# Ledger of designs, part 1: peptides against a protein of PDB entry 5CWW

Scores and structures below are computed, not measured.

Target 1, 194 residues: chain A of PDB entry 5CWW
Amino acid sequence: VPKLQGPFDFDLNPEDEQDDEVELKDIYVIGEKPRVADLMRGEEEELEMMKEDQHNGLSLNIICLLSTSGQVKICLDIDGVEAQWLPPRSKNKRLFAPPPEPPSLLTFQTFDTLKPAEVTPDGWPMFSEDATSPYSFYVTHPAGITYISLTPWVFRLESELQSDSEAGTEFRIDLLAKGQGSERDRIFTQTRTQ
Below, numbering starts at 1 at the first letter of every chain, in headers, positions and changes, except where a header shows other numbers.
Peptide ipSAE is a variant of ipSAE made for these designs: the mean of its two directions, with the distance scale d0 fixed at 1.0 Angstrom where the peptide's residues are scored. Compare it only between designs on the same protein; published cut-offs may not carry over.
The geometry check fails a fold that doesn't show the stated peptide or that is severely misdrawn somewhere.

## One batch from the design tools (peptide; made by RFdiffusion4, then SolubleMPNN; aimed at target 1 F111 L114 P116 R184; its pose is not in this set)

Design b1_p20_4_s2
Fold by OpenDDE base, seed 1:
Structure b1_p20_4_s2 (fold): chain B 194 residues (1-194), chain A 20 residues (1-20)
Amino acid sequence: as target 1 above (194 residues)
Amino acid sequence: SLREYRPDLELLSKKLASLV
């Protein structure tokens, strides 16, 4: 039986984020790129396809959270949260092990996809995948569809994670952090037919 | 314009740098 994961501790929540109980509506997980060792266990054909994809994905899991208000939070899994299964009912409940600390997520970016006037009590924002890119997705809502892409930063971050050179890494990371975050574009707006 | 909420960018930078 899969273990319920969460609650997550969010590191670096925006100061301006209203401490209001953000009711989460949807979660979208972008899994880390498979390690070469994991790929070697797959079919040789998958290994060739991944070598040709010049754009290797991020070596970290990305967790996107969507609130009922259409707020998206982009988080990095810095602890490497693996799918945990409920431990078998072995009699030795170490009754005395402190509960494991909840996994920490690093908040990279938070943004709205809806205007305040578009937020409705019955609104149901949802994630949907982009079949053309693992690092792009949509937020769908009755008011409209917002395209989101992590590509402006994810590949740069991966380049640093894979870099054997410590030279200038701190500077490049600083530029990444302070630079343009995720792309966000409202591609469709539902016109209220008056 | 839709609102964006940014974390402390200096702290974000430090945290990201600690991953590399």
Scores: peptide ipSAE 0.533, ipTM 0.937, DockQ to the pose 0.750
OpenDDE base, seeds 2, 3, 4, 5: peptide ipSAE 0.532, 0.528, 0.532, 0.528; ipTM 0.936, 0.936, 0.936, 0.936; seed 3 fails the geometry check

## One batch from the design tools (peptide; aimed at target 1 E21 F111 A117)

Design b1_p24_2 (made by RFdiffusion4)
Pose (drawn by RFdiffusion4):
Structure b1_p24_2 (pose): chain A 174 residues (1-35, 56-194), chain P 24 residues (1-24)
Amino acid sequence: VPKLQGPFDFDLNPEDEQDDEVELKDIYVIGEKPRNGLSLNIICLLSTSGQVKICLDIDGVEAQWLPPRSKNKRLFAPPPEPPSLLTFQTFDTLKPAEVTPDGWPMFSEDATSPYSFYVTHPAGITYISLTPWVFRLESELQSDSEAGTEFRIDLLAKGQGSERDRIFTQTRTQ
Amino acid sequence: EEEEEEEELEEREEESEEREEEQE
């Protein structure tokens, strides 16, 4: 039985989130690829409101177990800092009028690319993609350049990143 | 009641748009 890791702290998490934004209904994880895509796990979170949050696993989740009984507790040991994810982007997929209080939006994988996926809700369906942004970040991680890292990263963070488009809307039908 | 609900929905939309602008 491996150690239960969490609750993960969302670095740069949006402040003043509403109840239907904090409440989660689905989770979709794009695993890191071997060193074609991003060498980082991408943790996608879907709220009741239809809010989607794209988080990056900067630290890297790895194998971990609780300590053996052989280990003696040390008083001057530091407290274990909680595990962390980097909140890269957060965006609505529903208008406020489309949000149902007990709605169960769902993730769906795209057959052609793991970096594209869908959100399904009684209000409609939405296509989402993290490309080419995830490729640009990976290229910088594999950059052969001696300098310009902070400069190039700033442009990528200023990039709009993921793209989202509604493909279907259900009208006056719950 | 309908006018209050429409005002709450406009407020929620404006708050979502402000959040998207802060992200930029």

Design b1_p24_2_s2 (made by RFdiffusion4, then SolubleMPNN; from b1_p24_2, 15 letters changed)
Fold by OpenDDE base, seed 3:
Structure b1_p24_2_s2 (fold): chain B 194 residues (1-194), chain A 24 residues (1-24)
Amino acid sequence: as target 1 above (194 residues)
Amino acid sequence: AEAERRRRLEELARRREERLRKQR
């Protein structure tokens, strides 16, 4: 039987802490891609060819949070949420394992999809997937539709996460910091017919 | 801001290193 997981701890920036009252309406999860090394355990020669596929997704889960106001938070699961199963009903192992530390989510980026004048109390923004990319999605609201893509940074972040050397980490982080954030494009706006 | 993104990435790197040390 699968175990229910949560709550998650959120590492928010002090600027994001002012939003402690953000009513969440939807959650979109982009699962981690399995490590090529774990899939190819025994086929060392094909491992080099699959490393050249620059399209290996992030080895971390991405959790996107959507508020009633159309605010999106992009969070990274640093610890990795492993699939937990309920322990078998063995009556005799009261091993009080200390409660596992809740997985920590690091906020990577926060941005709005709505203008203040588009926010309504009855507004219900929702996520929807992009069938063409696991790292792209839409936010739909009565006021309009916003396309979001994580592709500008995800692959560069994965390259850093696959680095075995601490040498040059500061330089690579500098490149990620100066690089493009998530792409955001308003593809549709509802014209109010007055 | 770029400075904020830098801090978040540095924290991610730190936590990853700590996790890798605990697994060894």
Scores: peptide ipSAE 0.218, ipTM 0.742, DockQ to the pose 0.025
OpenDDE base, seeds 1, 2, 4, 5: peptide ipSAE 0.216, 0.216, 0.216, 0.216; ipTM 0.741, 0.740, 0.741, 0.741; seeds 1, 5 fail the geometry check

Design b1_p24_5_s4 (made by RFdiffusion4, then SolubleMPNN; its pose is not in this set)
Fold by OpenDDE base, seed 5:
Structure b1_p24_5_s4 (fold): chain B 194 residues (1-194), chain A 24 residues (1-24)
Amino acid sequence: as target 1 above (194 residues)
Amino acid sequence: SAEEARRRARELEERERRRKLKEE
């Protein structure tokens, strides 16, 4: 039986986001780059092709949250949340361990895909994948479709995470978070037939 | 490794969290 996960703590939310109960409508998860070492229980030839692809992704899971208002929150899974199953009933002894602290998601970026006038109470924005890139996706709303790409920062973030130098990494990541955000482009706007 | 990346990300989060707490 799958274990219900959550709640998740959101760390580093921007100051201006009032903890107003943002009604979430959709979740989009971008898995971490595959660990070739774990997949390579097999043929040597597949090893070389997979190594080239491994350089093209983030070592952290990305969790994108979409609200009714069309707000997208991009979170990094720093704890490595994995699917959990209920342990088999037999081992009595672990009942006294304090519940583990809830996993935290690091809020990397928050932005809107809708104009205030486009927001509706019954809005149902949805994520959809981009077949051309794992780090690009679309937000579809009755008001329009927005293309989003995480590519401006994902690869730079990965380079910082893999860097041996601790010096300046915090500053550079902070600059990534504050500077070049995700690419956002409204590719379609629904014309209100007046 | 992904584990090293997670560790590094956590260290950065903790630093940023401490920074925010000092700005409040």
Scores: peptide ipSAE 0.069, ipTM 0.591, DockQ to the pose 0.018
OpenDDE base, seeds 1, 2, 3, 4: peptide ipSAE 0.062, 0.060, 0.053, 0.051; ipTM 0.585, 0.583, 0.580, 0.568

Design b1_p24_6_s3 (made by RFdiffusion4, then SolubleMPNN; its pose is not in this set)
Fold by OpenDDE base, seed 3:
Structure b1_p24_6_s3 (fold): chain B 194 residues (1-194), chain A 24 residues (1-24)
Amino acid sequence: as target 1 above (194 residues)
Amino acid sequence: AAEEERKRRERLEEEARRREERAK
């Protein structure tokens, strides 16, 4: 049973000078690939669906944020990494664990799907899934549709997370963020009938 | 309304430019 981890309290890291005016309108979450060890305790049916998608998915939750302006922010749940690398705290400490601190989100990438001239007050961009890949999605707006794929970096990031080297993981993730962009393609543009 | 929308657009253009400059 994929435990829907409850509402992510987005502590937007205040140090990211998020220009005060980014109004978020939609959220798209790509869940972490369940560990085989967690699947062994789950229902057999969920295991079969995951075997067919041979895509070695990312072991981290990806949180995509969409603003009113069509800005996409790709965030990674890094606390999930730390929790993976931290020896499983003995079951007994969960009873006295302070309420789970809101997950620390690392902003991996930020990009626009709309031109400034396409941004309208009445235009609400929305995420939609790609049936062909869990790491691809669309941003739909009245002005057009943009295809986004995270596949250029997801595999590399996963390879890095699976490395036995805990040291410098954050640094290496930051390097990947700077070096590897998501694929972004405008697949449809609505012709404004004048 | 129109002036506020113009200012909003100008801010979005500046933010977009800053993001493109950071991505280079």
Scores: peptide ipSAE 0.171, ipTM 0.749, DockQ to the pose 0.314
OpenDDE base, seeds 1, 2, 4, 5: peptide ipSAE 0.164, 0.160, 0.169, 0.157; ipTM 0.748, 0.742, 0.749, 0.743

## One batch from the design tools (peptide; made by RFdiffusion4, then SolubleMPNN; aimed at target 1 D112; its pose is not in this set)

Design b1_p26_6_s4
Fold by OpenDDE base, seed 2:
Structure b1_p26_6_s4 (fold): chain B 194 residues (1-194), chain A 26 residues (1-26)
Amino acid sequence: as target 1 above (194 residues)
Amino acid sequence: MEEERRREEERRREEEIRRREEERAK
């Protein structure tokens, strides 16, 4: 169940300072993989099906942002990591806990799906899911459709997050962001009818 | 002293991670 998480504070990388002019048009959220412990409340058959999905998904929420220009930002909810290592706070203490601080989003990657000549002022690009993978999606624009896959880095990031070291998580994420890009493929281009 | 040791351990871990990433990129 996608949790409606409240207002996000974006820690934009300093290289993304040009972002003040970016009009956002769509948001796509990839929820964190549910913990096996939360699944133990379900039927044994659902637990087996989720074990066979050997694709150990990311334990972080991924927030994808899409601009009018077809720019995609991939953001990670890092505060979600710290919450995972906290012993499950008994249900009764959550009622009196101060409102959780807004989640800090780290911009992991920024890239374009459109060429400059394809950008239109009235452009309305949209996200759509890939039924075959939770970590793949499409960006649809009147100029064309772009396939995006986060799989090149997601599983590696998860492996780093599962390491016993909470310290340096942001640093490890930054190194992964610099080393591994998302896969992008333009699967369809609309021919301008002359 | 303990905080400085913790910072030095963190720096050492970051250097090891960086080295391992550089070795994988080669």
Scores: peptide ipSAE 0.063, ipTM 0.546, DockQ to the pose 0.012
OpenDDE base, seeds 1, 3, 4, 5: peptide ipSAE 0.032, 0.035, 0.022, 0.032; ipTM 0.558, 0.505, 0.418, 0.567

## One batch from the design tools (peptide; made by RFdiffusion4, then SolubleMPNN; aimed at target 1 L161; its pose is not in this set)

Design b1_p27_1_s3
Fold by OpenDDE base, seed 5:
Structure b1_p27_1_s3 (fold): chain B 194 residues (1-194), chain A 27 residues (1-27)
Amino acid sequence: as target 1 above (194 residues)
Amino acid sequence: SMEEELEKKRKEVLEALKKALLKKREE
């Protein structure tokens, strides 16, 4: 299994081991946006600029994985959040701290961008960014191009992460998890000219 | 602290999400 030597050791949760059979072809990372609380520590001028960007991005890193078969897996970096807030524990802990456990990725959604008949051994699906939105991207394959948007759930998840209310959180999160998730639209299909 | 409370809530949300996603996978 080619271990993608990215800075993200994708220790896919051992429960996701069944997905280890998926040969990865490409990775697309959407970096976390700073938390409002972190912005409040910055200069007042930076706060005014971010208020205009109506789309408060997710305060979690999103890692999208693309298989050779055109399967997309959308993962959330949950552990990246804890590392920022833990004050560096005191200097005296011995030299050989076990390597920090690789960030645990939580698989939010998995879906296919290709039909089974479109999957080819020589197929080379790739991610490409959408210049209009950081939470939208394309999967390009010789068979076609699929537009993907994370917008339907990203805003809701961030709202829960920033919420001061515990009331109904479990219910809303359950709906978020069970929902359709990401928007998918096949914007182009290559007609096989016979 | 207010920061500790926010982090606690954030952790609770993420744990709830993890549980919800695990449930979805088992169904």
Scores: peptide ipSAE 0.558, ipTM 0.921, DockQ to the pose 0.678
OpenDDE base, seeds 1, 2, 3, 4: peptide ipSAE 0.559, 0.559, 0.557, 0.560; ipTM 0.922, 0.922, 0.921, 0.922; seeds 1, 2, 4 fail the geometry check

## One batch from the design tools (peptide; made by RFdiffusion4; aimed at target 1 S59 I78 S163)

Design b1_p28_5
Pose (drawn by RFdiffusion4):
Structure b1_p28_5 (pose): chain A 174 residues (1-35, 56-194), chain P 28 residues (1-28)
Amino acid sequence: VPKLQGPFDFDLNPEDEQDDEVELKDIYVIGEKPRNGLSLNIICLLSTSGQVKICLDIDGVEAQWLPPRSKNKRLFAPPPEPPSLLTFQTFDTLKPAEVTPDGWPMFSEDATSPYSFYVTHPAGITYISLTPWVFRLESELQSDSEAGTEFRIDLLAKGQGSERDRIFTQTRTQ
Amino acid sequence: HTEQLAEKLAELVEKRKEEREEEEEEEE
């Protein structure tokens, strides 16, 4: 039985989130690829409101177990800092009028690319993609350049990143 | 927020570059 890791702290998490934004209904994880895609796990979170949050696993989740009984507790040991994810982007997929209080939006994988996926909700369906943004970040991680890292990263963070388009809307039908 | 995000990403890229340099030195 491995150690339960969490609750993960969302670095740069949006402040003043509403109840239907904090409440989660689905989770979709795009695993890191071997060193084609991003060498980082991408943790996608779907709220009751239809809000989608894209988080990057900067620290890297790895194998962990609780300590053996052989280990003696040390008083001057530092408290274990909670595990962390980097909140890259957060965006709505539903208008306020489309949000149902007990709605169950769902993630779906795209057959052609793991970096594209769908959100399904009684209000409609939405296509989402993280490309090419995830490729640009991976290229910078593999960069052969001596310098310019902070400069190039600043442009990438200013980039709009993921793209999202509604493909279907259900009208006056719950 | 964008600046803080950029800093975090820059730290990751620097760390990865350092790891590659250490591996090259060991191979040498």

## One batch from the design tools (peptide; aimed at target 1 L60 I173)

Design b1_p29_7_s1 (made by RFdiffusion4, then SolubleMPNN; its pose is not in this set)
Fold by OpenDDE base, seed 1:
Structure b1_p29_7_s1 (fold): chain B 194 residues (1-194), chain A 29 residues (1-29)
Amino acid sequence: as target 1 above (194 residues)
Amino acid sequence: MEEKRKRVLEALKKALEKKREEEKKKKLE
């Protein structure tokens, strides 16, 4: 039986967002790509076909959250949350394992896809996948459609995670954090027919 | 390998904290 996971703690939430006030409408999960090092343990033939696809993924799960207001929160699963199964109800061994600390999600970026005037109480924003990239997606709302791409930072972060060199890592990570983060573009706006 | 990944993620957390503090300062100006 699958174990319900959560609650998740959000690290680096904006202080101005009282967690209690953000109504979430949708969730979009981008699964981690296998690490090159983990693939090198397999047979050589599978390595050649996966080489082209592997260079473009992040070895961390990404969790995107979408609020009723069109706010997108991009979170990284830094603890590597795996699907847990309830242990079979076998007998008496009280494994007093301290309750595992709830997995923490690192908030990488938070941004709005809607203008304040476009936000409605009955809004129903939704995620939609981009068939061309696993790290790109759309936020659809009655007011418009916003394209989002994580590619500008995902590649750089993965490069640091896979690098054997510690030289310049802190500097490159600082540049990553200070950067614009995710690409966003409003590709469609619904014209209110007056 | 795992220790290095942990260090990268710790550096990222620290960098994001710093960015958040800088953004807070800009909003107060």
Scores: peptide ipSAE 0.559, ipTM 0.908, DockQ to the pose 0.810
OpenDDE base, seeds 2, 3, 4, 5: peptide ipSAE 0.558, 0.557, 0.561, 0.558; ipTM 0.908, 0.908, 0.909, 0.908; seeds 2, 4 fail the geometry check

Design b1_p29_8 (made by RFdiffusion4)
Pose (drawn by RFdiffusion4):
Structure b1_p29_8 (pose): chain A 174 residues (1-35, 56-194), chain P 29 residues (1-29)
Amino acid sequence: VPKLQGPFDFDLNPEDEQDDEVELKDIYVIGEKPRNGLSLNIICLLSTSGQVKICLDIDGVEAQWLPPRSKNKRLFAPPPEPPSLLTFQTFDTLKPAEVTPDGWPMFSEDATSPYSFYVTHPAGITYISLTPWVFRLESELQSDSEAGTEFRIDLLAKGQGSERDRIFTQTRTQ
Amino acid sequence: SRTEKLAEKLAELAEKRKEEREEEEEEEE
């Protein structure tokens, strides 16, 4: 039985989130690829409101177990800092009028690319893609350049990143 | 700003990955 890791702290998490934004209904994880895609896990979170949050696993989740009984507790040991994810982007997929209080939006994988996926909700369906943005970040991680890292990263963070388009809308039908 | 903090975190990651590659090259040598 491995150690339960969490609750993960969302670095740069949006402040003043509403109840239907904090409440989660689905989770979709795009695993890191071997060193084609991003060498990082991408944790996608779907709220009741239809809000989608894209998080990056900067620290890297790895194998962990609780300590053996052989280990003696040390008083001057530092408290274990909670695990962390980096909140890259957060965006709505539903208008306020489309949000149902007990709605169950769902993730679905795209057959052609793991960096594209769908959100399904009684209000409609939405296509989402993280490309090419995830490729641009990976290229910078593999960069052969001596310098310019902070400069290039600043442009990438200013980039709009993921793209999202509604493909279907259900009208007056719950 | 939030964007500046995000960029800093990503820059730190990229720098760390470059350092790891340099250490590997040194070991191969």

## One batch from the design tools (peptide; made by RFdiffusion4, then SolubleMPNN; aimed at target 1 F111; its pose is not in this set)

Design b1_p30_6_s3
Fold by OpenDDE base, seed 1:
Structure b1_p30_6_s3 (fold): chain B 194 residues (1-194), chain A 30 residues (1-30)
Amino acid sequence: as target 1 above (194 residues)
Amino acid sequence: EAEEEAKRQRVLEALKKALEKVKDERVIRL
């Protein structure tokens, strides 16, 4: 049986924004790219074809949070939160391990998908996947549909994670932090029929 | 503007720390 995980700590939340005021309505998880090298220990020929595909994903999980107001929070799982299973009934009470510190999520980007006038108390925005890209998705609300793509920064971030060279890393990270350039496009807006 | 810059700076510092952590963990696992 899967273990319920949480609570999660959110790093870089504005100190002044009481997280308690943000009613979350949906969550969307983009899993880390599979470590093909760990999976394919036996098949050298399939390894070559999958190496080309290995360049196309982030080695970190991405957790997207959606509020009632249509605010999207893009979080990076830096700690590598793994699926936990309930320990088998074996009585080995590891009595003395301090409770692990709660895993932290790094808030990479926060943005709105709705205009203030489009926010409704009964509005329920939802995530939906893009079948064409694992790093793209939609936010659907009665007021409209917004396409979101993380591709502008995901590949750059992965490049930094894979880089062995410390040279220029600070500069490139600075560009990533300043850019935070998720693509957002309102593909549909519900016209109020008067 | 100043608040946005301060937020960007915090994100920058957190990303730097995070990347260092991830790189260090990978080095330890190798």
Scores: peptide ipSAE 0.227, ipTM 0.767, DockQ to the pose 0.048
OpenDDE base, seeds 2, 3, 4, 5: peptide ipSAE 0.145, 0.137, 0.138, 0.219; ipTM 0.638, 0.602, 0.596, 0.761; seeds 2, 4 fail the geometry check

